# Peptides against a protein of PDB entry 2AKA: the designs that were tried, part 62

Target 1, 299 residues: chain A of PDB entry 2AKA
Amino acid sequence: MEDLIPLVNRLQDAFSAIGQNADLDLPQIAVVGGQSAGKSSVLENFVGRDFLPRGSGIVTRRPLVLQLVNSTTEYAEFLHCKGKKFTDFEEVRLEIEAETDRVTGTNKGISPVPINLRVYSPHVLNLTLVDLPGMTKVPVGDQPPDIEFQIRDMLMQFVTKENCLILAVSPANSDLANSDALKIAKEVDPQGQRTIGVITKLDLMDEGTDARDVLENKLLPLRRGYIGVVNRSQKDIDGKKDITAALAAERKFFLSHPSYRHLADRMGTPYLQKVLNQQLTNHIRDTLPGLRNKLQSQL

## One batch from the design tools (peptide; made by RFdiffusion4, then SolubleMPNN)

Design b2_p14_6_s1 (from b2_p14_6, 5 letters changed)
Fold by OpenDDE base, seed 3:
Structure b2_p14_6_s1 (fold): chain B 299 residues (1-299), chain A 14 residues (1-14)
Amino acid sequence: as target 1 above (299 residues)
Amino acid sequence: SELDEILEEIDRLV
């Protein structure tokens, strides 16, 4: 079973190389959420490195196929730069930015053409995620006025696929009923069969409020449930707070919070990573016979 | 082809 995710990674690479991203419904997890919902922080917490573009407005402007592979060594590789190993994750960030700008230009436009990034690390579980542009309603800079719809259309290309799982990232300090992530997930997955809820910013909720009902799957039920996480604050990121220390603080948060203490063993970034690995593995296993038949019909 | 190799691997895992 441990080889199922790497197998799908090879398929993703093969299809990306031929530009036929639309022709196969590959088992994958698409990450969706509003701007500043904490998507990039969740992904960086899995790797334990700062490597994703940061800034104001739409930061992710191309789909990022992030392939995490458990390995004895730590390095990254891009599909567009075969044979180049990146050991400095700042260079990984710069390459994402450069490759994004190469295709989109400097106008902060978006492109549906994925970037494929593989990260080998002893600190990760095998996991593949597709990070998608953050949903926004307000164009920034020289972005086209219809950027909201362009992003939505791009997301729909992924999340409408039957074999696509949806990681819906929502901040707890905003009205969950207005969550862009959960809204799009409900549109394409009305029965909540493919959606995993992630609740960020639990540490930023007003005193006397909590997301207990959400995390207990009582407010907006998803078959796959919700997992709460606590990401580094912007101050912590700017201060280069170590991700390991942040993960310890996250654990402490859940254990010490009166509303979440009973859920603490089913919360936090490490648990999320484990759940996603298991769910993706099982999902690949379930879809693999159908995928095989489709692949054979194309030969 | 790479696709043939992947198919063979799928056949081993299923």
Scores: peptide ipSAE 0.335, ipTM 0.884, DockQ to the pose 0.728
Fold by OpenDDE base, seed 5:
Structure b2_p14_6_s1 (fold): chain B 299 residues (1-299), chain A 14 residues (1-14)
Amino acid sequence: as target 1 above (299 residues)
Amino acid sequence: SELDEILEEIDRLV
């Protein structure tokens, strides 16, 4: 069972090398959400490192296939520069930026061509996620006026696939009923079979308000439920606050909050990582027989 | 091929 995610990683790498066949529906988790919803922060919290591009507007401009692999060592590798081991995660960030700019140029355009990044770490569970560009309505810089639709079309290439699980990231400090993540998820997964909800910014909700009903799966029910997380603030990120300290603060937040204390053991980044590992593993197991048949037909 | 090896591994895991 522990080898299922690495096996699919090998498939992902192999298909990326030959050009992704649109007919192959690999079991994967696509991460969707509006800009500034906290997607990148969730991914960085899994790794425990700052390694994703930062900035305003569209930060992720290419799909990032993030392959987390539990290992005794800590390093990163890119598929586009095989054999180079990155131990400095700032260099990982710079490589993502450089590789993104190489394809998209400096206009902050987007490209559907994935970046494949594998991170080995003793601090991660085996988990593969596809980080997708944040949904936006407003072009920035030299972005094309239809950038919103380009992003949407890119997302749809992933989330419409039957074997794609959807990690829908929504901030709690906005109207969740209007969440871009939940809207797109509902469009392609109307029965909520493939969607896992992540609620960020729970610490930024107005006093006297909470997301308890959402987290208890009572407001907008998903079969796979919701998990709340607390990410570092932008101030904390800029101040290079340690992710380990942030995870401790997250735990404290849930334990001390009157609305969330009873849920605390089923909330937070570590629990989310565990759930995603389990969900992906099980999903791979369930889809593997069908995948085998498809692979065999292409040989 | 790499795909053949992966296929064989799938057969072992399923």
Scores: peptide ipSAE 0.336, ipTM 0.884, DockQ to the pose 0.720
Fold by OpenDDE base, seed 4:
Structure b2_p14_6_s1 (fold): chain B 299 residues (1-299), chain A 14 residues (1-14)
Amino acid sequence: as target 1 above (299 residues)
Amino acid sequence: SELDEILEEIDRLV
């Protein structure tokens, strides 16, 4: 069953090539979260490379279909430039920015047309995620005044699909009851059946506070639960702290923290990656019969 | 077609 995620990747690529991205309810995981929630850092931690656009305001402006493939080699490939292997992940970042600007222009607008990026690495599990634009309330630059609603409408195109799992990324150093990610997830998944909670910035919580109740699934219960992670700080990123070293620090954080040490084996980026791989694989298996029938009806 | 091949592969896995 190791080939289920690659099989869906082939479907994603095939539909992207014919412009039918919106028409199929493919089993997938959509990543949602507010701006600065830590979404990009979570994805980069899976790869172990800095490769996503960074900056102020809306960074992700097109859906990014990120296909992680376990391989003996490390390189990236875009669907829009097949055959070009990227080994420098800064060039991957630049290509995402260039391809985004090609479609959206320079006005920091958004487009629902996905970018398909495949990353081969010995450090990843097979995992496909759809990174979506961060939810925002404030237009930046020459963005249209209704950019918040445009982003929400784009997100809804993905997260309303029955076969879409939702990776809801929320920062712990903000009121989790007011999390944009958890709000949109609850809107489209009121029973919490399709949502996986990720809690970032656990290391940035006020002294004497913790997210234990959330991580134990006691505050806002999700069937698929919550996983806490600790990303690199902006200082660590600017200081070029290696992601591998950051993952070790994350493990140390959970093990040493009085509120989290009992959860430490079910926390952190490596555990999150494993859980997502397993959940996506199982979800594909469960949806595959229905997908087959739908696909056949479209041929 | 690629879609036909994918469908056949699905049929092998189901």
Scores: peptide ipSAE 0.335, ipTM 0.884, DockQ to the pose 0.696
Fold by OpenDDE base, seed 2:
Parts: structure tokens; C-alpha cells; sequence
Structure b2_p14_6_s1 (fold): chain B 299 residues (1-299), chain A 14 residues (1-14)
């Protein structure tokens, strides 16, 4: 069972190579959230490296199929650049930007064509995530006025699939009832069966407020529950604060907070990574028999 | 084919 995620990675790569990305309901986790919800920071915290594009507005403009593979070595590979091993994660960031611009042009437009990135690392669990463009209501730069709807349509191509799990990333310092991530998740998963809630920015909540009821799954119940995380601040990112130090600070935050101390062993980025690995593995196991039958019928 | 190999591996794991 330990090789189920790598097996699905091979399927993803094979289907990407033949251009059939849209037609197959592969078991996967789609990452959804508003702009600045903390999605990129969660993904970078799994790798322990800064490697995702940063900036104002819509940074992710193509789906990023991020395949994390536990390995004794640390390097990245792109499906579009076979045989090139990246050991500098700044070069990984630059390649994502260049490959995005190659397809979308310079107008900050979006494309539904995925970028496939595999990261080998001793610091990761086997985990595949599809990072999707952040939901926005306001066009920036030369973006088309309907960019909000283009993003929504792109997200719907993934999250409407029955075998797609949804990692809904919401900031705690905003009204959770207005969370773009939870809204889209509820639209396509009204019973909360496929959705995993991630609550970011718990350290940025107003004094005297907390997200305890949300994290205890009492406010907006999801079958798969909620996991709180504390990401680096934008100041910490700009100051190149070490991710390992940030993860230690996250653990300290949960242990020291009166409202979260009792949940601390079921919170934080390392726990989230473990839960996602387990949930994805189990989900693949449950869906593979049906997928096999569908694949055989197409041969 | 790569797909056939993957299908055979699925059969071994399931």
C-alpha cells in the first residue's frame, strides 16, 4: 500500500503526456483558497523550501500538480523538462514562472494546462496535490475583466470530479462564513464528504477571539475535519525566515494557546502532511478498483 | 505500454 501514491503519479504523468488531463477522474487532492489565504505557504512548508511564485494578485495561473516523493536525495523534476534535475529551488520557482508565461503570455492570464512538478526529498511524505489559482473578485494588471469566472471555471474542472478531494484553505482572520474555499467546496460537496478544511493565520486573529469551534468541527462540520496551521508572515518570508524555525514556532503556538492546547497534537503542518498522506492513500485504495474497470473499458 | 504496466501493478496492489 505504500506505493499507491507513486502509482497514481505514473498515471497522472501518462495521461498528461497524451493530453487527456480533463477526462479522467483520478484520485487527487485539489487545493483551493482565496488569494492570500496561505496556500503557497502550506505547500512550501511541506517541502521545507521556498519554490513557488510570489507576488501581488494571482500568482498561481496554471494548475500545479505537485508530486512529493520521499527519497534519500533532494531535487525537483518537471514533466515538461525531462532529465533535468533541479537542486536549487530558486531555479524551480523561475522555471514555474517561465513555463507559466510560455503558455499564458505576459498579460497575467490563466491556463487550465497543468504544470507537473515532482519533488524528491528526505523531508516529505509521499503526497500529490493540485495547486489551483487563488479565487479573486478583482482583476489585476492586464487580466481580463472576467478573470474571477475564468478561475472559478478552472477550479470546477477539478473539484466537481467525484474522486477529487478538496483541501479548502481559509484564513482565520477573516469571516469563515465568507470563505471562498468553503463556499466552492460546499457548492460541489454539500454534505462535506470530500473536503478537508485548513485554517491558516490563527496567529493573526483579533485578541480575545479564536477559531476553537471551527477546529473542533462544531461550526461548519466536515466529515474529514479541520486542521489549523500557522504559516510564516509575509515579513518572515521577505526576511527569508527558515521554514524549520517557523514549524517549531507553529508547534509552540498551539501548545501555548489556551484555546488550542488540547488540540495541539492534531494541529500544525507536520500533522496536516501526515493526514493528507493517509487520506490520499486510503482514497486511492478505495477508488482504484473502479478506475481500473474504467481504464480497461477504454482500451 | 506504460498503461499496461500500470494496470498490472494495480492488479498486484489491489
Amino acid sequence: as target 1 above (299 residues)
Amino acid sequence: SELDEILEEIDRLV
Scores: peptide ipSAE 0.341, ipTM 0.889, DockQ to the pose 0.757

Design b2_p14_6_s2 (from b2_p14_6, 6 letters changed)
Fold by OpenDDE base, seed 3:
Structure b2_p14_6_s2 (fold): chain B 299 residues (1-299), chain A 14 residues (1-14)
Amino acid sequence: as target 1 above (299 residues)
Amino acid sequence: SELEEILEEIDELV
């Protein structure tokens, strides 16, 4: 079963190379969320490295197919520069930025053309995620006035696919009923069959409030449930706080919080990674017979 | 082709 994710990775790379990303409904997880919802932080916490673009406004401007592969060595590879191994994750960040700018220009526009990034690490489980641009209502810089709709249309190209699972990332310190991630998920998955909820910023909730009902799947039920996480603060990121230390602090948060202690073993980034690995593996297994038939018909 | 190779691998897993 551990070979199923790498197999789909090869398919993703093959289809990306020929520009036919839309022709095959590949089993995958698309990551959706509003700007500053914490999507990039979740992905970096899986790898244990700072490697994603950071900044104000729309940071992710192209889909990023992030392929995590458990390995004895730690390095990254891009599909667009085969044979180059990146061991410095700052160089990975710079390459994402450069490759994004090469296609979109300097106007902070978006492109639906994916970047394929594979990360080999002893600290990851096999997991593939498609990081999508953050939903926003306000254009920044030279962005077109309709950027909100451009982002939405791009997201819809992924999340409308039947074999696409949706990782809906929502901050706890905002009204969940207004979550852009959950709204788009509900639109394309009204029965909540394909959606996994991630609740970030649980540590930033007002005193006397909690997200217990959400995390217990009582407020907005999803078949696949919700997982709470605590990401590094912007101050911690700027201060280069170690991700390992942040993960320990996250564990401590859930264990010590009166409202979350009973859920602590089903919360946090390590648990999320495990669940996503299992969910993706099972999903690939279920879809593989249909995928095989589709592939054969295209040969 | 790479796709043919992948198809063969799928057939081994199904």
Scores: peptide ipSAE 0.344, ipTM 0.883, DockQ to the pose 0.693
Fold by OpenDDE base, seed 5:
Structure b2_p14_6_s2 (fold): chain B 299 residues (1-299), chain A 14 residues (1-14)
Amino acid sequence: as target 1 above (299 residues)
Amino acid sequence: SELEEILEEIDELV
């Protein structure tokens, strides 16, 4: 069971090497959400390191296949530079930026060509996520005026696949009924079978408001439910606040909040990571027979 | 091939 995610990682790497990533419906989790929804922060919280590009506008401009692998050692490897082990996660960030710019140029354009990043860490569960560009309506810099549609089209290449689970990241301090993540998820998964909801920025909600009904799966029901998380503030990120301390603060937030206390054991980044590991593992198991047949037909 | 090896591993897990 523990080997299923690594097995699919090998498939992902093999298909990436031959340029067939788009042709095979591999069991995977695509991360979707609007810009500034907190997607990157969630992923960094899993690793416990700052390693994703930061900035205004579209930060993720290529799909990032993030393969987390539980290991006794901590390092990262890119598929595009095999054999190089990164132990400094700042260098990982720089490599993502450099590799992105190499393909997209400096115009802040997007490319559908994935970056494959594997992170070995004792602090992670086996988990593979595909981080996708944040949905936006406003072009920035030299971006084409149709960038919104380019992003949408890119997302659709992933989320329309039957074996793609959708991690829909929505900020709680915005109208969740209008969440771009939940809208796209509902479009391609109308029955809510493949979608996992993540609610960020719960700590930024107005006093007297809460997302309890959403988190209890009562407002916009998903079969796989919702998990609330609290990410570092932008000030905390800029100040390089330790992620471990942020995770402790997240736990405290849920435990102390009158609306969320009863849910606290089913909330937060560590629980999200566990759930995603389990759901991905089970999803792989369920899809393996079909995947096997498809692979056989390609030999 | 790598794909054949992966296929064999899948067969062992299924």
Scores: peptide ipSAE 0.341, ipTM 0.882, DockQ to the pose 0.721
Fold by OpenDDE base, seed 4:
Structure b2_p14_6_s2 (fold): chain B 299 residues (1-299), chain A 14 residues (1-14)
Amino acid sequence: as target 1 above (299 residues)
Amino acid sequence: SELEEILEEIDELV
């Protein structure tokens, strides 16, 4: 079972190399959320490194196939530059930005062509995620006026696939009933069978309010449930607060919070990684017979 | 091919 995720990674790489990424319903997890929902912080917390583009407006402008691989060594590799090992994660960030700009230009446009990034680390579980552009309403810079719809159309190419699980990232300090992530998930997964809810910014909720009902799966039920996380603040990021220290603070937050202490063992980034690894592994196993048949028909 | 190799590995798991 430990080899199922790496096997699908090889399929992803092979299909990317031949330009067939759009045609195959591979078992995968697509990450969706509004801008500033905390998606990038969740992914960086898995790796324990700052490596994703940051900024105002649309930061992710191409799908990022992020393949996390447990290893004794720590480095990153891109499919578009095979053989180059990145040990400086700032260089990883710069490469994502450069490769994005190479395809989209400088107008902050989007492209459906994925970037494939593999990260080897002793701190990760085997896990593959497809990070998608953040949903937005307002064009920035030279973006076309219909950029909102372009992003939605791109997301729909992934999340409408039957074998695509949806990691819906929603901030707790906003009205969860109006969450862009949960809305798009409900549109394509009305029964909540493929959606995993992530609730960020629990530490930024107004005093006297909590997301307990959501986290207990009572407000907007998902079959796969919700997991709360606490990311670094923008101040912490700017101050280069260590992610390991942030994870300890996250654990402390859940344990000390009156509304969440009873859920603490089923909350936080480490638990989220474990759940996603298990769910992806199981999902691959369940879809493998169908995938085999599809693959055979393409040869 | 790489795809054929992957298919063989899948066949061993299914």
Scores: peptide ipSAE 0.345, ipTM 0.882, DockQ to the pose 0.697
Fold by OpenDDE base, seed 2:
Parts: structure tokens; sequence; C-alpha cells
Structure b2_p14_6_s2 (fold): chain B 299 residues (1-299), chain A 14 residues (1-14)
């Protein structure tokens, strides 16, 4: 059963090659959240490298199929440039930006055509995530005035699929009732069956407030629950703070916080990665018989 | 085909 995620990765690559990505209900995890909710930081923390585009406004402008593969070596490869191995993760970032611009142009528009990135690393569990554009209400630069709706329509192409799990990323320092991630998740998953909640920015909450009730699944119950994480601050990212040091600080945060100490073993980025690996593996197992029958009918 | 190979692997895992 350890090879289920790599097997689905091969399916994803095969369907991407024939342009049928949008029509297939593959077992996958879509990552959703508002701009600056901390999605990119969560993904980079899994890899232990800075490799995602950064900036103001909409940073992710195409779906990024991020395939993490446990390996003895560390390198990245793109489906659109087969045979090229990237060992410098700054070059990975630049390639994502260049490939995005090649399709969307210079107007900071969006495209539903995925970028497929595979990262081999000894520091990752097998895990595939689809990073989606951050939800926004305000166009930036030369973006069309309806960019909010274009993003929502793109997200809906993924999150409406029955075999799509939803990683809903929400910041703790904002009203959870106003979370764009939880709103879209509730729209397509009203019973909270497919949604995994991630709460970021727990370290940025106002003094005397905490997200305990959320993390204990008491406020907005999800069947798959909530996991809190602490990402590097923008200042820490700009200062090139080491991700390993940040993960140690995250562990210390949960262990030392009076409201979260009792949850500490079920919080943090390493636990999130483990849970996502397990949930995706189990989800693939459950969906595979139905998927097999659908695939055979398409031959 | 690649798809046929994947289907065979699925059949071995299910």
Amino acid sequence: as target 1 above (299 residues)
Amino acid sequence: SELEEILEEIDELV
C-alpha cells in the first residue's frame, strides 16, 4: 500500500500529457485559502526549502501539482521539461515563475492549466498536493476586474470533485467566520466530510485570545479535524531564517502555550505532513476500485 | 500503453 501515492502520480502525469486534467476525478488534496493565509509557507515547510513564488497579490496563478517523493537524493523535476534535474531551489522558483508567465502573459492573469512539479527529498513523506491560487477580492496590477470570480471558478473545478480532499488554510489572527477557505469548503462540502482545516498564524493572535475551540473541533466541526501550524513570519522569510529552526520553534510554541500544550502532539507541520500522507493513502485506497472501472471504460 | 500498465498495477494492489 506504500506505492499508492506514486501510482496516482503516474496517472496525473499521463492525463496532464493528454490535456485531460480538468475532466478526471482523481483522488487528490486541493489547497485553498485567502491570499497571505500561509499556504506557500506550509508547502515549503514540508520540503524544507524556499521554492515557491513570493510577492504581493496573487502569487500562485496556475494550479501547482506538487508531488513530494521520499528519496535518498534531493532534486526537483518538472513535467514540462523532462530530464532536467533541479538541485537549486531558487532555480525551481524561477522556473515556476517563467512557466506561469509563458502561459498567462505579463498581465498577472490566471490559467487553469497545471504546472506539475515533482520533488525528491529524504526529508519528505510521499504526498501530492494541488496548490491553488489564493482567493482575493482586490485586483492588483493589470489583473482583470473580475479576477476574484476567475479564481473562484478555477478553484471550483477542483474542489467540486467528489474525490478531491480540501486542505482549507485559515489564519488564526482573522475572524474564522470570514475565512475564505472555510467558506468555499462549506459551499462544496456542507457536511465537512472532505475538508481538513489548517490554522496558521497562531503566534500572531491578540493577547488573551486563542484558537483552542477551533483546534478542538468545537466551533466549526470537520470530520477530519483541524491542525494548527506556526509558519515563519514575513520578516523571518526575508531574513532567510532556516526552516529547520522554524520547525523547532513551532514545536516549542505548542508545548509552551497554556491553551495548546495538551494538543501539542497533534499540532505542527511534521504532524500535518504525516496526517496528509495517511489520509491521502487511505483516500486513494477507498477510491481506487471506482477509479479503475472509470479508467477501463475510457480505453 | 502507460495507462494499461497503470491499470495492471491497480489490479495488483486492489
Scores: peptide ipSAE 0.347, ipTM 0.885, DockQ to the pose 0.727

Design b2_p14_6_s3 (from b2_p14_6, 6 letters changed)
Fold by OpenDDE base, seed 4:
Parts: sequence; C-alpha cells; structure tokens
Structure b2_p14_6_s3 (fold): chain B 299 residues (1-299), chain A 14 residues (1-14)
Amino acid sequence: as target 1 above (299 residues)
Amino acid sequence: SELEAILAEIDALV
C-alpha cells in the first residue's frame, strides 16, 4: 500500500489547518536527540540538500513536520504558503527561520506550533518525520531559564502518543548510556517497542573504540534496532561538500571498518531511509482501524 | 469535506 504515507500527510495538513495537530494521535515518527546529535544532518541527507537552520545552541525551535514525497520534480512547499514552490533550498532554510521567528519572537524561544514542509524529490522515498527541538540543559543568549523544561514538555507532547514512533538520534562519540535521546525514549517507551535508534558520529569515535555492540542491538536493545550513519563533518558542511559524495564516503566507511563491515548493508543513510519508509507504512497500516474510528467520531 | 474524503479513502483500505 504505497499511498498510506501520502494519506496520513493529508490528515496532518487538514488538522494543522484547523489548529488541532497536538491533540491527534496520528501515526508519525518524531525525531529526538540532544543538540548537535546530528539530527539535521540526517534529515538533510535524506533530501540531498542543505535546507535546515544551522548554528550553535537551539536551532529547531518549532516542530517541523517534514513530508518527503517521491516525485519526478524537485521542489518544496510550506503549508503556511500554499502554491509557492521553492526550488532553492537556501530559500527553504530562510523561510523556516522567518516563520519560526514570526511565532517565537526575537528571544530564541520555542513554540509547539508545527511548521509543515513538503519536499518533492526524485531522490527520496515517501517518508514523514517530525523534527523536534534538540534537548539542551543550558539556556543560550536571551532564552528563558526554563528552556530545558519547555523543550522537554514539547517533546513529551509528541513522544507520549501511542501512535508516535521515536527516531532516537545519538552520537557515538559520547556515552550512549547517557544519550538524551535514548533516555527520553526509554521514559515513554520502556519496552523499546516504538523506538528506532540512529547512531551518528561513528567516524569521530576514539581510536580502539567502536559501537558494534550497540549497532548489533546487544547493549541497549530496541525491538526496531539501530542504524549507524556517518554525516558530513562541520568542515565538510562549511566547505559545501556535496551530500552525494558524503553518502559515498559513508558507504566506504562502513565497508572498510573492521568492526562494521559485516553490518554495512544494514547501515548508512540510504538504508535508514528505506527502513523508515517501511516502518512508517506498516505502522500506519496497523493504526488505520483505530484512526478511522476516531475520525468518524469527530465528524 | 477533506476529512470526509480522507475517511472514505481509509474505509477503502481497511
């Protein structure tokens, strides 16, 4: 059933238009992780374009409903400005920033009101993700002192929903047992039924260390397992390294690494995209009967 | 309505 993701996208758009997005338990994947965990890079690697806000501290300040749609053409469209097709992804980034600032003001605050962005591309599989603000402990700039709790409360509005899958993004170069993403996932999904682990920064691990046990689902087991990815370095991003070249380097990394070569066909961004497409499709199918009944009761 | 249309599509799939 190839049309299930687009069907749920229509529901998301319809409910967003009436301001009821937060109250609906739609089948979706929420992306969670600490600041600088590599979430934005993972999402950009799916599209093959730089289009998300970048910077230090809190970058994502509103939920971003990112709807990837396989198409013969490449362009983006926002729900808040229907009919405007963006072909320059720098303009997409600027629109996200402008729309964020319009609602949150100048104080770098957060808002629970989603931005809905649809990206049409021949290079994507149908996939919808909800990118959430990165977890932080330290306010930056003029952020309110309780910003950590505001972010946490916002995340909880999504990840506590039964039909929400959780894409937990954790960097390998930090203690995974202390991962903010895995902690929040375990809090709301203690049995690991709804959580998919993504391990970033595998290329930045200390010499003589690896994340093999995590990737083999032996250390912190999740029913849906873990997928390792290698993102562009900040130097590569600043140098405008092509994402396609980065994906080739990622493949080479897994194939050449003694600890990961046996997993290489089940690692990397392209595999992650396929898995997420399949997981979301199956999850929508499983939740459709309940969703149908709920929708009927609201008419 | 859009919701009714979506519901009809869901009914066709379930």
Scores: peptide ipSAE 0.376, ipTM 0.891, DockQ to the pose 0.691
Fold by OpenDDE base, seed 1:
Structure b2_p14_6_s3 (fold): chain B 299 residues (1-299), chain A 14 residues (1-14)
Amino acid sequence: as target 1 above (299 residues)
Amino acid sequence: SELEAILAEIDALV
């Protein structure tokens, strides 16, 4: 059963090669969140490397199929340039930017065509995530005025699929009732069966406030619950604070916080990675019989 | 084909 995620990765790659990715109801986890919700930081914390594009506005402009594979070696490979092994994660970042610009042009538009990135690392569990463009209301630069709706339509192509799990990323320092991630999740998953909540920026909440009720699944109940994480601050990123030190600081945050100490063993990036690995593995197992029948009918 | 190979692997797991 340890090989179920790699098996689905092979399916994802095969369907990407024939241009049918958008129409397949593959068992997968789509990552949704507002702009600056902390999605990219969560993904980088899994890898332990800085490798995603950074900047203001819509950073992710194409779906990124991020396939994490536990390995004794550390390197990355893109489906669009098979055989090239990237060991410098700065080059990975540059390739994502270049491949995004190649398809979207210079107008900072979006494209529904995925980038497939596989990362081999001793520091990861087997896990595949589809990072989607951040929801935004304000066009940046020469983006079309309807960019908000274009992003929404792109997200809906993924999250409406029955076999799509939703990783809804919401910042704690904003009103949860206004969370773009939870709004879109509730629209397509009104019973909260497919949604996993991630609460970021717990360290940026106002003094005397906490997200305890959210994390205890009491405010907006999800069947799969909520996991709190603490990402590096912009100051930490600019200061080149390593992710290992950030993960230690995250653990310390939960253990030392009066409102979260009792939850600390079910919080943080390492726990989130374990939960997502288990949830995805189980979800693949449950969907395989139906997927098999669909695949057989296409042969 | 790659799809046939994957299908065979699925059949071995189910």
Scores: peptide ipSAE 0.380, ipTM 0.892, DockQ to the pose 0.688
Fold by OpenDDE base, seed 5:
Structure b2_p14_6_s3 (fold): chain B 299 residues (1-299), chain A 14 residues (1-14)
Amino acid sequence: as target 1 above (299 residues)
Amino acid sequence: SELEAILAEIDALV
């Protein structure tokens, strides 16, 4: 079943090419969370490269279908510029920014039209994620005053689909009961059947506090549970701290922390990537008969 | 078509 994710990637590309993007209930994982929750950092940690737009406010302004493919070579390709292989991930970042601006303009608006990015790497498992704009309540610059609702409506196009799994990214250094990611997940998945919780910023919690109860699935239970991760700080990013070094520091963090040591083998970015690969593969397998019938009806 | 090719692959896996 190792080829199920690439098979669905081909479906995603085929449907994107004919403009049927968001309307198809393809087995996929949508990434949701508030602004600055650490979504982009989690995705970059999977690739081991800095390639996503950075900045204040809304950074992701279009859905990014990120298709990770295990390969002996490392390069990226966009569906909108087929045949161009990117080996410089800074150029990947610039292309995302340019393609975003081409559709949304310079007003920092949003568009529901996905960008499809495939990354081949020896350092990834096969995994497809849809990165969605961060939820916000505060318009910035010349953004429309209803930008919060526009983002919400965009997210709903993905997360309401029955075959959509939800990667809910929440920072630990904020009240998790008020997490935008967990709120939207609870709204569309009240039984917690489709939601995987990711807890970021565990290293930024106040001294004497921890997220143990959340990570042990005791506070806000999800069937698929929670996985804690430690991303690079803004200082680490600015200082060009290598992602590989950051992953080692993440492992050390969990192993050395009194509240998390017993969970350490079920925490961190590598474990998250493995779990997502397995869950997506199994989810594709379970949905494949229905998908087959749907495809047949569209021919 | 690409969709037909994908469908054939699905049929081989199901």
Scores: peptide ipSAE 0.376, ipTM 0.892, DockQ to the pose 0.692
Fold by OpenDDE base, seed 3:
Structure b2_p14_6_s3 (fold): chain B 299 residues (1-299), chain A 14 residues (1-14)
Amino acid sequence: as target 1 above (299 residues)
Amino acid sequence: SELEAILAEIDALV
């Protein structure tokens, strides 16, 4: 069973190399959410490294197929530069930025062409995620005025696929009814069969408020439920606060909070990673017979 | 081909 995710990774790489990613309904998890919802921070917390582009506005401008592979060594590889091993994660960040700019130009536009990044680490479970551009309504800089719709159209290319699971990332310090992530998920998955809810910024909620009803799956029920996480603040990121220390603080937050203490063992980044690994593995197993038949028909 | 190799692996798992 541990080999199912790597097997699908090989399929993703093969199809990316021939430009056919949009036509195959591969079992995968697409990450969706508004700008600043905390998507990039969740992914970096899985790896335990700072390696994603940072900034204001639209930072992710191409789909990032992030393939996490448990290994005895720590390094990264890009599909577009085969044979180069990255051990400095700042160089990984710079390569993402450079590769993005090579395709999109200097106008901070978007492209539907994925970047395929594989990270080998002793600190990860086998897990593949597709990080998608953050939904926005306001163009920044020299972005085209229709950037909102371009992003939406790009997201729809992934999340409309039947074999795509949706990791819907929503901040707790905003009205959940207005969550861009949950809105798009509800549009393409009205029965909540493919959607996993992630609630970020639980530490930034107003005093006397909590997201207990959401996390208990009582407010907006999803079959796959909700998992709360606490990411590093922007100040902590800028100050290069250690991710390991942040994960310890997250655990302490859930254990010490009156509204979340009873949920603490089903919350936090490590639990989220475990759940996603299990759900992706099971999802691949369920879809594999159909996928095999589709692949055979292409020979 | 890579696709044939992947199919063979799938067939071993299914």
Scores: peptide ipSAE 0.379, ipTM 0.892, DockQ to the pose 0.687

